# Peptides against a protein of PDB entry 3H8D: the designs that were tried, part 203

Target 1, 122 residues: chain A of PDB entry 3H8D
Amino acid sequence: DMKRQQRFFRIPFIRPADQYKDPQNKKKGWWYAHFDGPWIARQMELHPDKPPILLVAGKDDMEMCELNLEETGLTRKRGAEILPRQFEEIWERCGGIQYLQSAIESRQARPTYATAMLQNLL

## One batch from the design tools (peptide; made by RFdiffusion4, then SolubleMPNN)

Design b2_p28_4_s3
Fold by OpenDDE base, seed 3:
Structure b2_p28_4_s3 (fold): chain B 122 residues (1-122), chain C 122 residues (1-122), chain A 28 residues (1-28)
Amino acid sequence: as target 1 above (122 residues)
Amino acid sequence: as target 1 above (122 residues)
Amino acid sequence: MNEEGIFKGKYVPVEPEDAPDAEVEIKE
């Protein structure tokens, strides 16, 4: 249902192994999430030293956030919520369109706002 | 038309008198704008040493931004665009609901997304 | 924030960096 609110979040992270290193030795990554209403639709993880990770609901459920939006606490974390374009620009750059398309074609993707939008474009 | 994109922006400012002062002596304000499609609907200015300024289209045109959204360059300025709630929270806190309501009642407000939303609530 | 449910132990969240925005001059 396109009437559901689409919300996007971003959280910077470090690797557990870097937790106790000096600040200059901590390599920062970025965790992104797209929620289609209460449920996650897409997840994306940027790393300083390896390819990005792209995840879509239905296909990658076991690797994605396991909480509904309210349970995550993301809406209560200052600075976590971002504009849609701040997510989509990175998603597109990382090959997210192709990734989601392949998940749809293989019938692995759960229907979401993201799948619907892609199907509208193709 | 509610189909127009609603976009919100925030820019920090300093007073002209503070321009050449040391950084610690520059008092920062915040300039906010709500664009209903290409045209500004609301403007708000937070000052460090005086009450906030609230402005609505139709009533306050001469005190508001005179450029359309594209002409402002706000969409090209990193960090300028904000979430709707980041605008509305401040607007409400500053008495924006009452201000816009009075402008509507006096028939000074130009119809915008903001006027429509308020009229839906009242 | 529920780190376990979000990251599943893969990552440790940190505070975002706040980049200063350009200031503009407006008339008083």
Scores: peptide ipSAE 0.296, ipTM 0.658, DockQ to the pose 0.538
Fold by OpenDDE base, seed 2:
Structure b2_p28_4_s3 (fold): chain B 122 residues (1-122), chain C 122 residues (1-122), chain A 28 residues (1-28)
Amino acid sequence: as target 1 above (122 residues)
Amino acid sequence: as target 1 above (122 residues)
Amino acid sequence: MNEEGIFKGKYVPVEPEDAPDAEVEIKE
């Protein structure tokens, strides 16, 4: 059902190798997730020194969060939840529309709210 | 229609008297607004040195924003939009439920998404 | 938050930074 709650989250991160470095040497990235109800639909990872990583359900399940939304604890982490536009703005900038479109066309994408919205857009 | 888009905004403010003072002497408050579609439904003001101000459409129109959402430019102001829960958490803490309930019971509140939600809650 | 289930060991989360917010003058 496309009436499911759409929730978006953002978590800043550092690389494991930077964990014990001085703050100035910790290169911060940003992890984003879109949940279509309890299930992840899209994931995005921004890096300071490499191209963004785009992930869509069905195609990239192995690289994406393996927990349902409740299990993640994201909804309980203050400041983690973001507005839809805050996700989409970055998603679009990173080529997410084309990425998801290609995943749909190749029959690799799992049907989600995101895939449905893209079909409405095209 | 209760299908209207519900949007919430938060803006820090300073008092007019503090406008030209040094930054350390500018006491920051927080202005919150809930828009039920284009029209404001609730407004809330957190002050550093006085009780919070709660305002509801119909009752407090003269003290609330006089512009529709588009005219405010809030949707175009980066960082102004907040999640519903970010508004409601403060609203509840400030006694907003009781305030709106009293406005409804006294027939002072304009029907909004907020009044409808309160009726569903009670 | 379940970091391992979210990041699968790829990343270590840090605290988010406060977003800059523009101040406005309100009428008293």
Scores: peptide ipSAE 0.294, ipTM 0.662, DockQ to the pose 0.611
Fold by OpenDDE base, seed 5:
Structure b2_p28_4_s3 (fold): chain B 122 residues (1-122), chain C 122 residues (1-122), chain A 28 residues (1-28)
Amino acid sequence: as target 1 above (122 residues)
Amino acid sequence: as target 1 above (122 residues)
Amino acid sequence: MNEEGIFKGKYVPVEPEDAPDAEVEIKE
């Protein structure tokens, strides 16, 4: 339902291969998540040296966070939660609208707040 | 009206006396603001070496931001906007509830979203 | 935070950078 709380999170990451390197040799990426109530609706991964990875519920479940929001511990992680616009700006820049639209049209997207908003926009 | 957008911001600051010192000698503070629509409702300043400063609209207007939100440029400053809870946690910890309550009781507080919320809470 | 469940082994989380983008001089 549209009454579910929408919450957004961001976590910086490094590649496993870089975890033992000096700080200057660790290339940071950014992991983003949009939770529609307890479950993830969208996920996005920004890399320093390859295209962004966009993921939407239903289509990309196997690649997305499989934990409910409470199980993730994100709400308890200081600095992890971000404003909606901080997610959406990046999402839009990375072609997220088109990605989600395509997922809807192919009937791969699970209905979420994100799908509803997009369908209202178009 | 209660329909006004509530937005919160945080900016680090240094003391004027420290502006020309080496980085290690600059003690950072944090400036917080709650905007109820275009106008500030609450302001808070965390200092490294003195008690927090709490300010509420109506009572402390002369010490608070006098610019409307658009004029501040805060909405355009990357990383300045914070979540409501990021403000409220600090506000509560610093005794903000009691401060605002006292301002209301003394009839010094201008009605804002903050005053309304507190009056509903009590 | 449940790193394994979030990242599924793809990434190692790191602490966010603490450097603010800008500082402001505030009158005391």
Scores: peptide ipSAE 0.288, ipTM 0.667, DockQ to the pose 0.550
Fold by OpenDDE base, seed 4:
Structure b2_p28_4_s3 (fold): chain B 122 residues (1-122), chain C 122 residues (1-122), chain A 28 residues (1-28)
Amino acid sequence: as target 1 above (122 residues)
Amino acid sequence: as target 1 above (122 residues)
Amino acid sequence: MNEEGIFKGKYVPVEPEDAPDAEVEIKE
C-alpha cells in the first residue's frame, strides 16, 4: 500500500495558441505530476500569467491525467522525472498542503500517499 | 536507522592534466555518489579511457569523499542531484552488486543502506 | 510520450532548457 513507488515528473509547455509564434513570444509553463504507484495522486500546472493550478486525485480527476504511469510514457522521456523535493517545494509554495487538506476534509480526496503523508504531518 | 534519507549525486569532471586544454581536448568523466544520511555509502567514477572505479564505505574510505553531505555543497549545486535509479543503473552495469557483496563477505564493508538492500536482495 | 492523455489538449510540450554543467577536478 504505502510501499508503492512514488515518482514525480515535470514537463515544460506552451499554450496551443503560441505553438507557431517566435520563441520570444512563447510563454512557457510547467506541468507537474506525482504518481503513487501507477496512478496519479497530484497534478500541478504553473503559468507565467495566471495563478497555479492545483489538482488532487478524487477531487479533480476530470482535469488530471487519465493515463496510468506506463501509458503516459513519462518514464521513458529523458529529463522528465524529478526528485520528490523538486515537486514538493513548488507544491508547498503554491498552497498545495492547504488545498489537499481541504479536499480531505470535504471528503473529495481519494486516499493516496499524499493524503497519508499530510495526515501524518498534522 | 534505515529511515535516513538516501540521496544520489552526479558531477562531471576532467582530469587535472586537461584543465587548461581546449574544450575539444578535455576528456570528461563522471563522478557519482550515494549518501546514506550525511555520510557517503558508495562512490563511482566513470572514465573515458579506463575502467570504472567502484568504492564502498568501510573498504574504500581513504579513496572516497571525506566530507559529509552538507560540507560537499552537492545539495546546493543545481543539477547535481539525481534519482536513485540513475545511480543504480550505472552501479549495476559496472558490477557494483558483486563488488559490494565481496566487501560484505570479506568484512570490509561498513553497514549502510546499500549493504542492507543487498542483503535483502540475496 | 502520450501528450493527449497527459495534457488533454491544454498544452503543447516543449524541450526543457539545458543547465550548464560545472566541472570538477579529480586526481588520478
Scores: peptide ipSAE 0.297, ipTM 0.666, DockQ to the pose 0.493

Design b2_p28_4_s4
Fold by OpenDDE base, seed 5:
Parts: C-alpha cells; sequence; structure tokens
Structure b2_p28_4_s4 (fold): chain B 122 residues (1-122), chain C 122 residues (1-122), chain A 28 residues (1-28)
C-alpha cells in the first residue's frame, strides 16, 4: 500500500565521548530518518569526520531505528520533522540511490515507499 | 483538481520604517503563505504590535501575493519552506478556520485545497 | 523521545535547530 504517510526527521547529535566537552570541541553530526507509515524505511547518519552512513529497511534492520514512529516521539519533538526534499537532497548527495538500488538487486531491501519510488524512476 | 501540490512557506519580516534601525529596534513579524499548486490559497501575517492578518484567495486577492509560486523564488530560498502543520497550527490559533468559513459562506472565497478541506471537516 | 530506540547508544542527541530564515521587508 503506497498510500501510507511519508514523514522525515532530522536530529543533530554528538558522540558519546564528546558529551562532557566544551561546545567548541563537540563535533556535531546529523541523524536522518524516513518513515513509511509507522515503520522506518531509510536512515542516514552524517558525521563531521567520516563518510555518511546509509541504511535501508530489510538490509540494515539491526542498525536502524527499531521503534514505530509513534514510539519514537519524533512527531512530538519540535523541529525534528523536515520536508521530504530536505531528506532526499542529502540522500542523493550521499549516494543513497545507488545504495538502495544495490540492496534491491541483492534482494536485501524490504519493499517500502522508497523502493517503489526507485523502481519507478529506473 | 485536488491533486495539486500543497506547499507552505514562512519568511520573517521587518517594517519598512525599521529597516535602517539597530537590530534591537527592528520588530520582527512573520509572513506565511499556502500555495495550492502554483497559486496562493491562504496568506497570514503575524505582527509584533497588532493582530494577525488572515487572507484567503478570492476574497483578499488584492492584498495577497500576486506571483505564482515559481515567480516568488520561495522554493529556492533556504529555510523558507515549512511543513503543513507548521502553517495550520498558526492558522488555527489565529482564527483562520472561522475566517475561511465566513468567506465561503459569503461566496467570497475562491475554491482551493483549503476551502475543500474545510468543507470536508464541517 | 526514545533516544535508545533511535540511536542504539551510538549518539547523544541535541536539540533540533531550525534553518535560518532570511529577513525581508514587506509593505504594510
Amino acid sequence: as target 1 above (122 residues)
Amino acid sequence: as target 1 above (122 residues)
Amino acid sequence: MNEEGLFKGKYVPLEPEDEPDAEVEIKE
């Protein structure tokens, strides 16, 4: 069912080792999530000092959010929700299209809105 | 056609008389717009020292944005686009539902996504 | 927000920051 609501979220983060340091010494990263209805479809993690981490449902379940959307509290956190394009632009720049495509081809990706959209694009 | 893309924008503004004053003397307001496809459906202005201004297509055309969405440059302005709920929450608090309803009943409101949604709610 | 379920101990979340909006002048 492709009628599920698509919602996107972004949360800045620091590394656990930096939490007690001065602000200037906290290297900030960004955590992104795409929820296809209640369940996560894609996750993305931007770091100041290493390559982006891309994760897709089915393939990377162990590393992705395990909570349903309501359980996360993201919908209730002011400033966390972002526009689809704010996610997709970063996803594209990080090689997310190729990453998801490879996951589909290897039969590792669970069918989601993201996989369906990619299949329509190709 | 209710398949048009609904997009929402927010821009801070200052009064023309304050443009050359120090930042502490610039009273900031907020300009909001809802575009139903290429054309504006609702506009809202929050002022620091007077009541909110609510405007709806058909009724308030002379006071609303006359440019189509692409002409505004809003889609290319970083940070300008907001989530639907970020608009609707303020619209509701400002009495926008009653304002639009009255415009519909008086046959002043042009049919838009906003009018259709309100008709479905009532 | 359920931090453990989201980050699985990898990260410490910060408060989200809104993107800065450009200030403009509008006619009254």
Scores: peptide ipSAE 0.312, ipTM 0.709, DockQ to the pose 0.668
Fold by OpenDDE base, seed 2:
Structure b2_p28_4_s4 (fold): chain B 122 residues (1-122), chain C 122 residues (1-122), chain A 28 residues (1-28)
Amino acid sequence: as target 1 above (122 residues)
Amino acid sequence: as target 1 above (122 residues)
Amino acid sequence: MNEEGLFKGKYVPLEPEDEPDAEVEIKE
């Protein structure tokens, strides 16, 4: 159902190996999620020292968040929720359109709000 | 047209009289705006020392932002744009539903996304 | 927040930071 709420979240992270280092030696990354209703549709991971990781539902389920939105606690974490454009701007810059398009063409993508929007754009 | 983008903004403010005071003596207020497409639909002002000010298009045009969204520069100001719920939570707490309802009933409110949503809720 | 379910041991989350707001003078 395309009436589902589209909600976006961002969480900064460090690598486990940096956990006990001085703040200046911790390299911060960013974890992004797009939830289409209760379930994740897209995930994106920005790293300071390697290429971004793009993930789409259906294709990358094993690597994506396996919790429903309520179980994540993201909606209750102050500062975690972001505007749609704050996700999409980064998604586009990281080649997310092409990544999702390829997943649709190969029939690996599960239908989501994101796949529907892309199909309307093309 | 109800296909218009709904965008929300928040800007902290200080009173002119506090402009040259020490930071500890500046009382911060908050200016909120809801834009229905290019034009403001609702405005709200939280003051540290007086009741909140609620304003709705049509009724309060003379007291509300007279610039279109592009002219405000709000879309280009980092941290100014907020989630819809960040506006609505405060709006509801300040009695905005009743204020807008009264403006609709008195035929003072200009039709906006906000008036349409309220009419659907009632 | 359920860290294991979100990150599957890949990352250690930090607290989100709010973007800074620009202060404006509002006329009374």
Scores: peptide ipSAE 0.311, ipTM 0.707, DockQ to the pose 0.586
Fold by OpenDDE base, seed 4:
Structure b2_p28_4_s4 (fold): chain B 122 residues (1-122), chain C 122 residues (1-122), chain A 28 residues (1-28)
Amino acid sequence: as target 1 above (122 residues)
Amino acid sequence: as target 1 above (122 residues)
Amino acid sequence: MNEEGLFKGKYVPLEPEDEPDAEVEIKE
């Protein structure tokens, strides 16, 4: 149902190996998630020293969040929720359209709001 | 059409009389707007020293923004766009549900996404 | 926040940065 609420989140992170280093030696990354209603539809991870990681529901379930949105606590974390465009701009820049399209064509993608929107644009 | 993009904005303001005062003597207010596609659907103003002002399309057109969303420049102003919940939480706290409901019942409200959502909840 | 469920041990989360409010003043 396309009437489900679409919500987007961003959390900065460091690698476990940098956890106890001085602040200047902690390489910060960014974790992003798109929730289509209670369930994650897309995830991406930005790193300072390696290519972005893109993940889509159905194809990448084992690498994506296993919790429903309420269980994550993201909606209760101040500053975590972002605007749709703040997600989509990065998603597009990272090649997310092509990644999701390929997942649809290979029949690996689970139908989501994201897959529906892409199919409307193609 | 309920498929129109719903976008929300917040801008701080000062009163004209405070424009040339020292920063500590400028009483800051907050201007909020909800756009249903290109046109404003709801507006509200928070003041430090008077009750909130609530405005809805149809009823309060003469007091609301006369520009379409693109003309406002709000979409290009960093930090101006806010999440729907950031608008709705303040709207509800200011009595916006009752205000819009009264406008619908009196046949003063223009149909918008906001009126449709409210009618779905009643 | 449930870190294990989100990151599966890959990352250590930091606190999100607060986005600043718009600083443009409007005359009433």
Scores: peptide ipSAE 0.311, ipTM 0.706, DockQ to the pose 0.582
Fold by OpenDDE base, seed 3:
Structure b2_p28_4_s4 (fold): chain B 122 residues (1-122), chain C 122 residues (1-122), chain A 28 residues (1-28)
Amino acid sequence: as target 1 above (122 residues)
Amino acid sequence: as target 1 above (122 residues)
Amino acid sequence: MNEEGLFKGKYVPLEPEDEPDAEVEIKE
């Protein structure tokens, strides 16, 4: 059902190696997720010193969030939920369109709201 | 078209009388708006020392934002846009359901996404 | 928040931050 609620989340993070460093030595990254209903559709990880990581359902399940949305607790984390555009702007900047397109064409992507929207766009 | 994009915004405000006071003496309020496509559907104002103000399109046009969404510049103001629930929670708490319902029943409310949703709820 | 299910040990989460809203004067 393409009427499923689309929800987006963002969590800042540090690397485990920086956990015990002084604040000025902690390099912050950003973890992003797109949920299509209860299930994750896209995941994105921004790093301070390496290329972005893009992940799409079906192709990258092993590297993605393994919980349904309710199980994550994201909806109960104040400040975690973001607007769709706050996700999409970064996704696009990181080459997400091309990444997802390739996953669709290779028949690796699970059908999601994201795949449907992309197929409507192209 | 009920497929119009629903967008919500929040802006903090101070009273004109407090404009030149020290920060500790500025009492902050919150201005909220719901846009149904380009046009405002609902407006809400939380004041530090008086009752909330609720406004609905058709009934309260003279007291509401007179600009279309593009003209407001809200979409270009960082942090102004909020999630639907961030608006609705406050709206409900302030008695917005009853206020809008009354406006519909009195035939004062202009049809909007908000009126349609309420009529589906009741 | 379930860190294990989200990050699988890759990251240590921090508290989310919201962007500040600009102060506006409402004229009456």
Scores: peptide ipSAE 0.313, ipTM 0.707, DockQ to the pose 0.594

Design b2_p28_5_s1 (from b2_p28_5, 14 letters changed)
Fold by OpenDDE base, seed 2:
Structure b2_p28_5_s1 (fold): chain B 122 residues (1-122), chain C 122 residues (1-122), chain A 28 residues (1-28)
Amino acid sequence: as target 1 above (122 residues)
Amino acid sequence: as target 1 above (122 residues)
Amino acid sequence: PLLPGYVELEGDEDADAADAVAEDQLPK
């Protein structure tokens, strides 16, 4: 249902090997999530040393967060929640529109707010 | 109309006298705004050296931003837009609920999303 | 974990904050 709350989150991460290094030697990545109600609709990962990872519900479920929003604890994590545009700007830059479109056309995407918005754009 | 988009902004500021001082000697304040559609509904100012300032539409119009949202340029200012909770947490801490309630009771508050939400809470 | 194989860090709430302005340049 498109009445569900859309919430967006971002968490910085490092490689396990960098965990105990000096701050200047820690290469930071960014994990992003879009939740359509309780369930994740899109996930995105910006890595310091490899191409961005784009994931969409239905197609990439096995590689995405399996926790519902409340189980993630993201709503209680200071600084984790972000504005929709803070997600979408990066999503667009990483080719997320085309990625989701392809998933819809191949019938791999699960219907979400994200699929609905893209279909309204096209 | 409660269908209007609610948008929140925060701008850090420094005193004019500190403008050309070293960073360590600049005491930062925080300016906050809630826009109910194109018009400001609430404004709040955290100063480094005086009590918080709380302002509500209808009561404090002469002390509040007179520009519509687009005229402010806030939507185009990187990092200015904040989540609703980032405004509300500070608003609550500064006594904003009581301030707005008093403005409603005295018939000084202009009806806004903020007044409607408070009335639903009471 | 949200991101298996990586270590989550604490986010900075103000990391994307706007640059400070002079007080007289605030919207009025």
Scores: peptide ipSAE 0.262, ipTM 0.729, DockQ to the pose 0.833
Fold by OpenDDE base, seed 3:
Structure b2_p28_5_s1 (fold): chain B 122 residues (1-122), chain C 122 residues (1-122), chain A 28 residues (1-28)
Amino acid sequence: as target 1 above (122 residues)
Amino acid sequence: as target 1 above (122 residues)
Amino acid sequence: PLLPGYVELEGDEDADAADAVAEDQLPK
């Protein structure tokens, strides 16, 4: 049901080895998630020292967050929730449209809000 | 039509007299707006030196933003758009529920998404 | 953890806030 609430989150992260370094020496990454109702639909990771990671439900389940939205605590974490466009802009820049399209065409993607929206655009 | 897009915005502001002061001497206020489609439904202002200002469409039209959403440029201003909860949390803390309720009961409020949501809760 | 092998940081809600404007430049 497309009436499910679409919620987007972003959390900064650092490498464990940088935890106790001066702020200028902490290389920050960004973790992103799209939840289609209680379940994750897309995940994206921006790392400071390797290419972006793109993950879509059905194809990449073993590499994605396994917690439902309530279990993540993201809704209770100040500053974690972001606007849809704040997710989509980065997703597009990282090649997310092509990645999700390929997952749909190969029948690897689980149907989500994201797959439905992409199929409406193509 | 309740299918109209609900969009929320926040802009920090400083007093004209503080514009050229050192950062530590600039007292910041916050301007908030709720747009029900192209038209403003609610406005709120947090001032550093006076009580919060609450404004609702129909009652306070002469004190509110007179520009439609496109004319404001808010959709193009980086960091201006906020989540619904980021508006509603402050609105509630400032007595916005009671203010809007009183405007509805006195027949001063123009029907908006905000009036409809409140009437569903009462 | 949401991201195994990394340390999650606390975000600032206002980190992406708009730049401050003069009060007379607010939408009217």
Scores: peptide ipSAE 0.261, ipTM 0.728, DockQ to the pose 0.803
Fold by OpenDDE base, seed 4:
Structure b2_p28_5_s1 (fold): chain B 122 residues (1-122), chain C 122 residues (1-122), chain A 28 residues (1-28)
Amino acid sequence: as target 1 above (122 residues)
Amino acid sequence: as target 1 above (122 residues)
Amino acid sequence: PLLPGYVELEGDEDADAADAVAEDQLPK
């Protein structure tokens, strides 16, 4: 159902070892998610000290959030929800278009809003 | 056309007299806008030292932004765009539902996405 | 957890807010 609501979220995170350090010594990462209705379609992680991680539904299910949107509590977390463009801009910069395209071509990607939009764009 | 994109924006502002003061002496207000496609449907202003201002298209056109969305440059201003709920939550708290309803009842409101949504809700 | 092995932090709703402008520079 292409009428499903598309919602995007971002959560900052730190390493467990940095929890009790001064703020200046906490290296922050960013977790991003795109939900196509109740289920995650894309996930992205920006780490302070390693390359970005890109994940797409169908291909990377075992590495992605397995909770439905309601179960995540993200809709109730202040400041977690972001605009589509706030996700897409980072996704594009990290090579997400090529990553998703390759997943589609290899028949690994599950059909989502994201796959449909990309297929319409190409 | 109810298929028009609904976009919301928020800009913090300071009084002209405070422009050259230290940051601690700058009282910040907040300007909000809802665009129904290219044209503004609702505007709201939070001032640090006076009541909120609520404005609806048709009724308050002379007090509202007269520029179309593209002319405003808001879509190009970093951090200006906000989620619908970030607008609606403040709108509701400021009595915006009642304000818009009264404008509809008095036949002052121009039909917009906002008027349609309210009429569907009531 | 959403991100196993890490500690989630609180989000800031205003973290990405636009820079303040003079009131007379607001869209008219």
Scores: peptide ipSAE 0.260, ipTM 0.731, DockQ to the pose 0.846
Fold by OpenDDE base, seed 5:
Structure b2_p28_5_s1 (fold): chain B 122 residues (1-122), chain C 122 residues (1-122), chain A 28 residues (1-28)
Amino acid sequence: as target 1 above (122 residues)
Amino acid sequence: as target 1 above (122 residues)
Amino acid sequence: PLLPGYVELEGDEDADAADAVAEDQLPK
C-alpha cells in the first residue's frame, strides 16, 4: 500500500573506544533510516573514518535494522525524527539514487515507497 | 480542502538592539509558523523577555505573516522547516489549544487544518 | 540495537536549526 506513512530518523553514534573520551575527542557518525510504514526501506550510515554505507530493503536486509518502527523506539526518541529532505539530501550525496537503481535493476530491491518514487523519477 | 500539505517552520531571531553584540549577549527568540497549504494557519513567537505570542488565522491576520508559503522563502531556508511535533509541543506548552479553541468558539478563527484537528479532538 | 558495535548518542533537536536573524527580518 503506497499510502503508508513515510518517516525518517537520524541518530548520532560514537565508537565504543570513544565513550569515555572528552567530547572533542569523540568522532561522531550518523545513522539514518527511512521507514515505509512500519518497515525500514532504506538505511544509511555516515562514519567518521570510512566510506558511507547505503542499504536498501530486500538487498541488504541482513545488514539493516530488523525491528519494526514501533519496536525501535525511534518515534519516542527526542530529536531522532527528521524531515524527508534531511534524509534525501544525504542519500543523494552518498550515491543513494544509483545504489537503489542498481538494486531495482538486479531485482534485489524489495518494492517500497522509495523504489516506487525512483521508478517514477526515471 | 483538508488534503493540503501541512508544513511547519522555525526561525530563531535576535532583538534589533542585540544585532551587533557578542553572541553571548544576544538573547534569542523563536518564530514559528504552521502553513496549511500555501497559507499560514498558526503563528507563534517565543520572546526572551516577554510572554509567548500565539496567533491564529482569521483572528490575528493583521499580526501574522501575510505572505504565502512560497513568498516567504521558508522552504528554501536551510534548517527552517521543522516536524509537526516540534511545533505542536511548543504550541501546547504555550496554551495554544485553549487559544485556538477560544477563537473557534468566538467565531474568529478561519477554518484551517488546525481548527479541524482541534474540533476532532474535542 | 539499531547500530550494533557502536554507542548511540542523544539526538540534538536543534542541531540543524536555521541561523538566527534580526527580528525585523522575520517573515511578515
Scores: peptide ipSAE 0.261, ipTM 0.731, DockQ to the pose 0.844

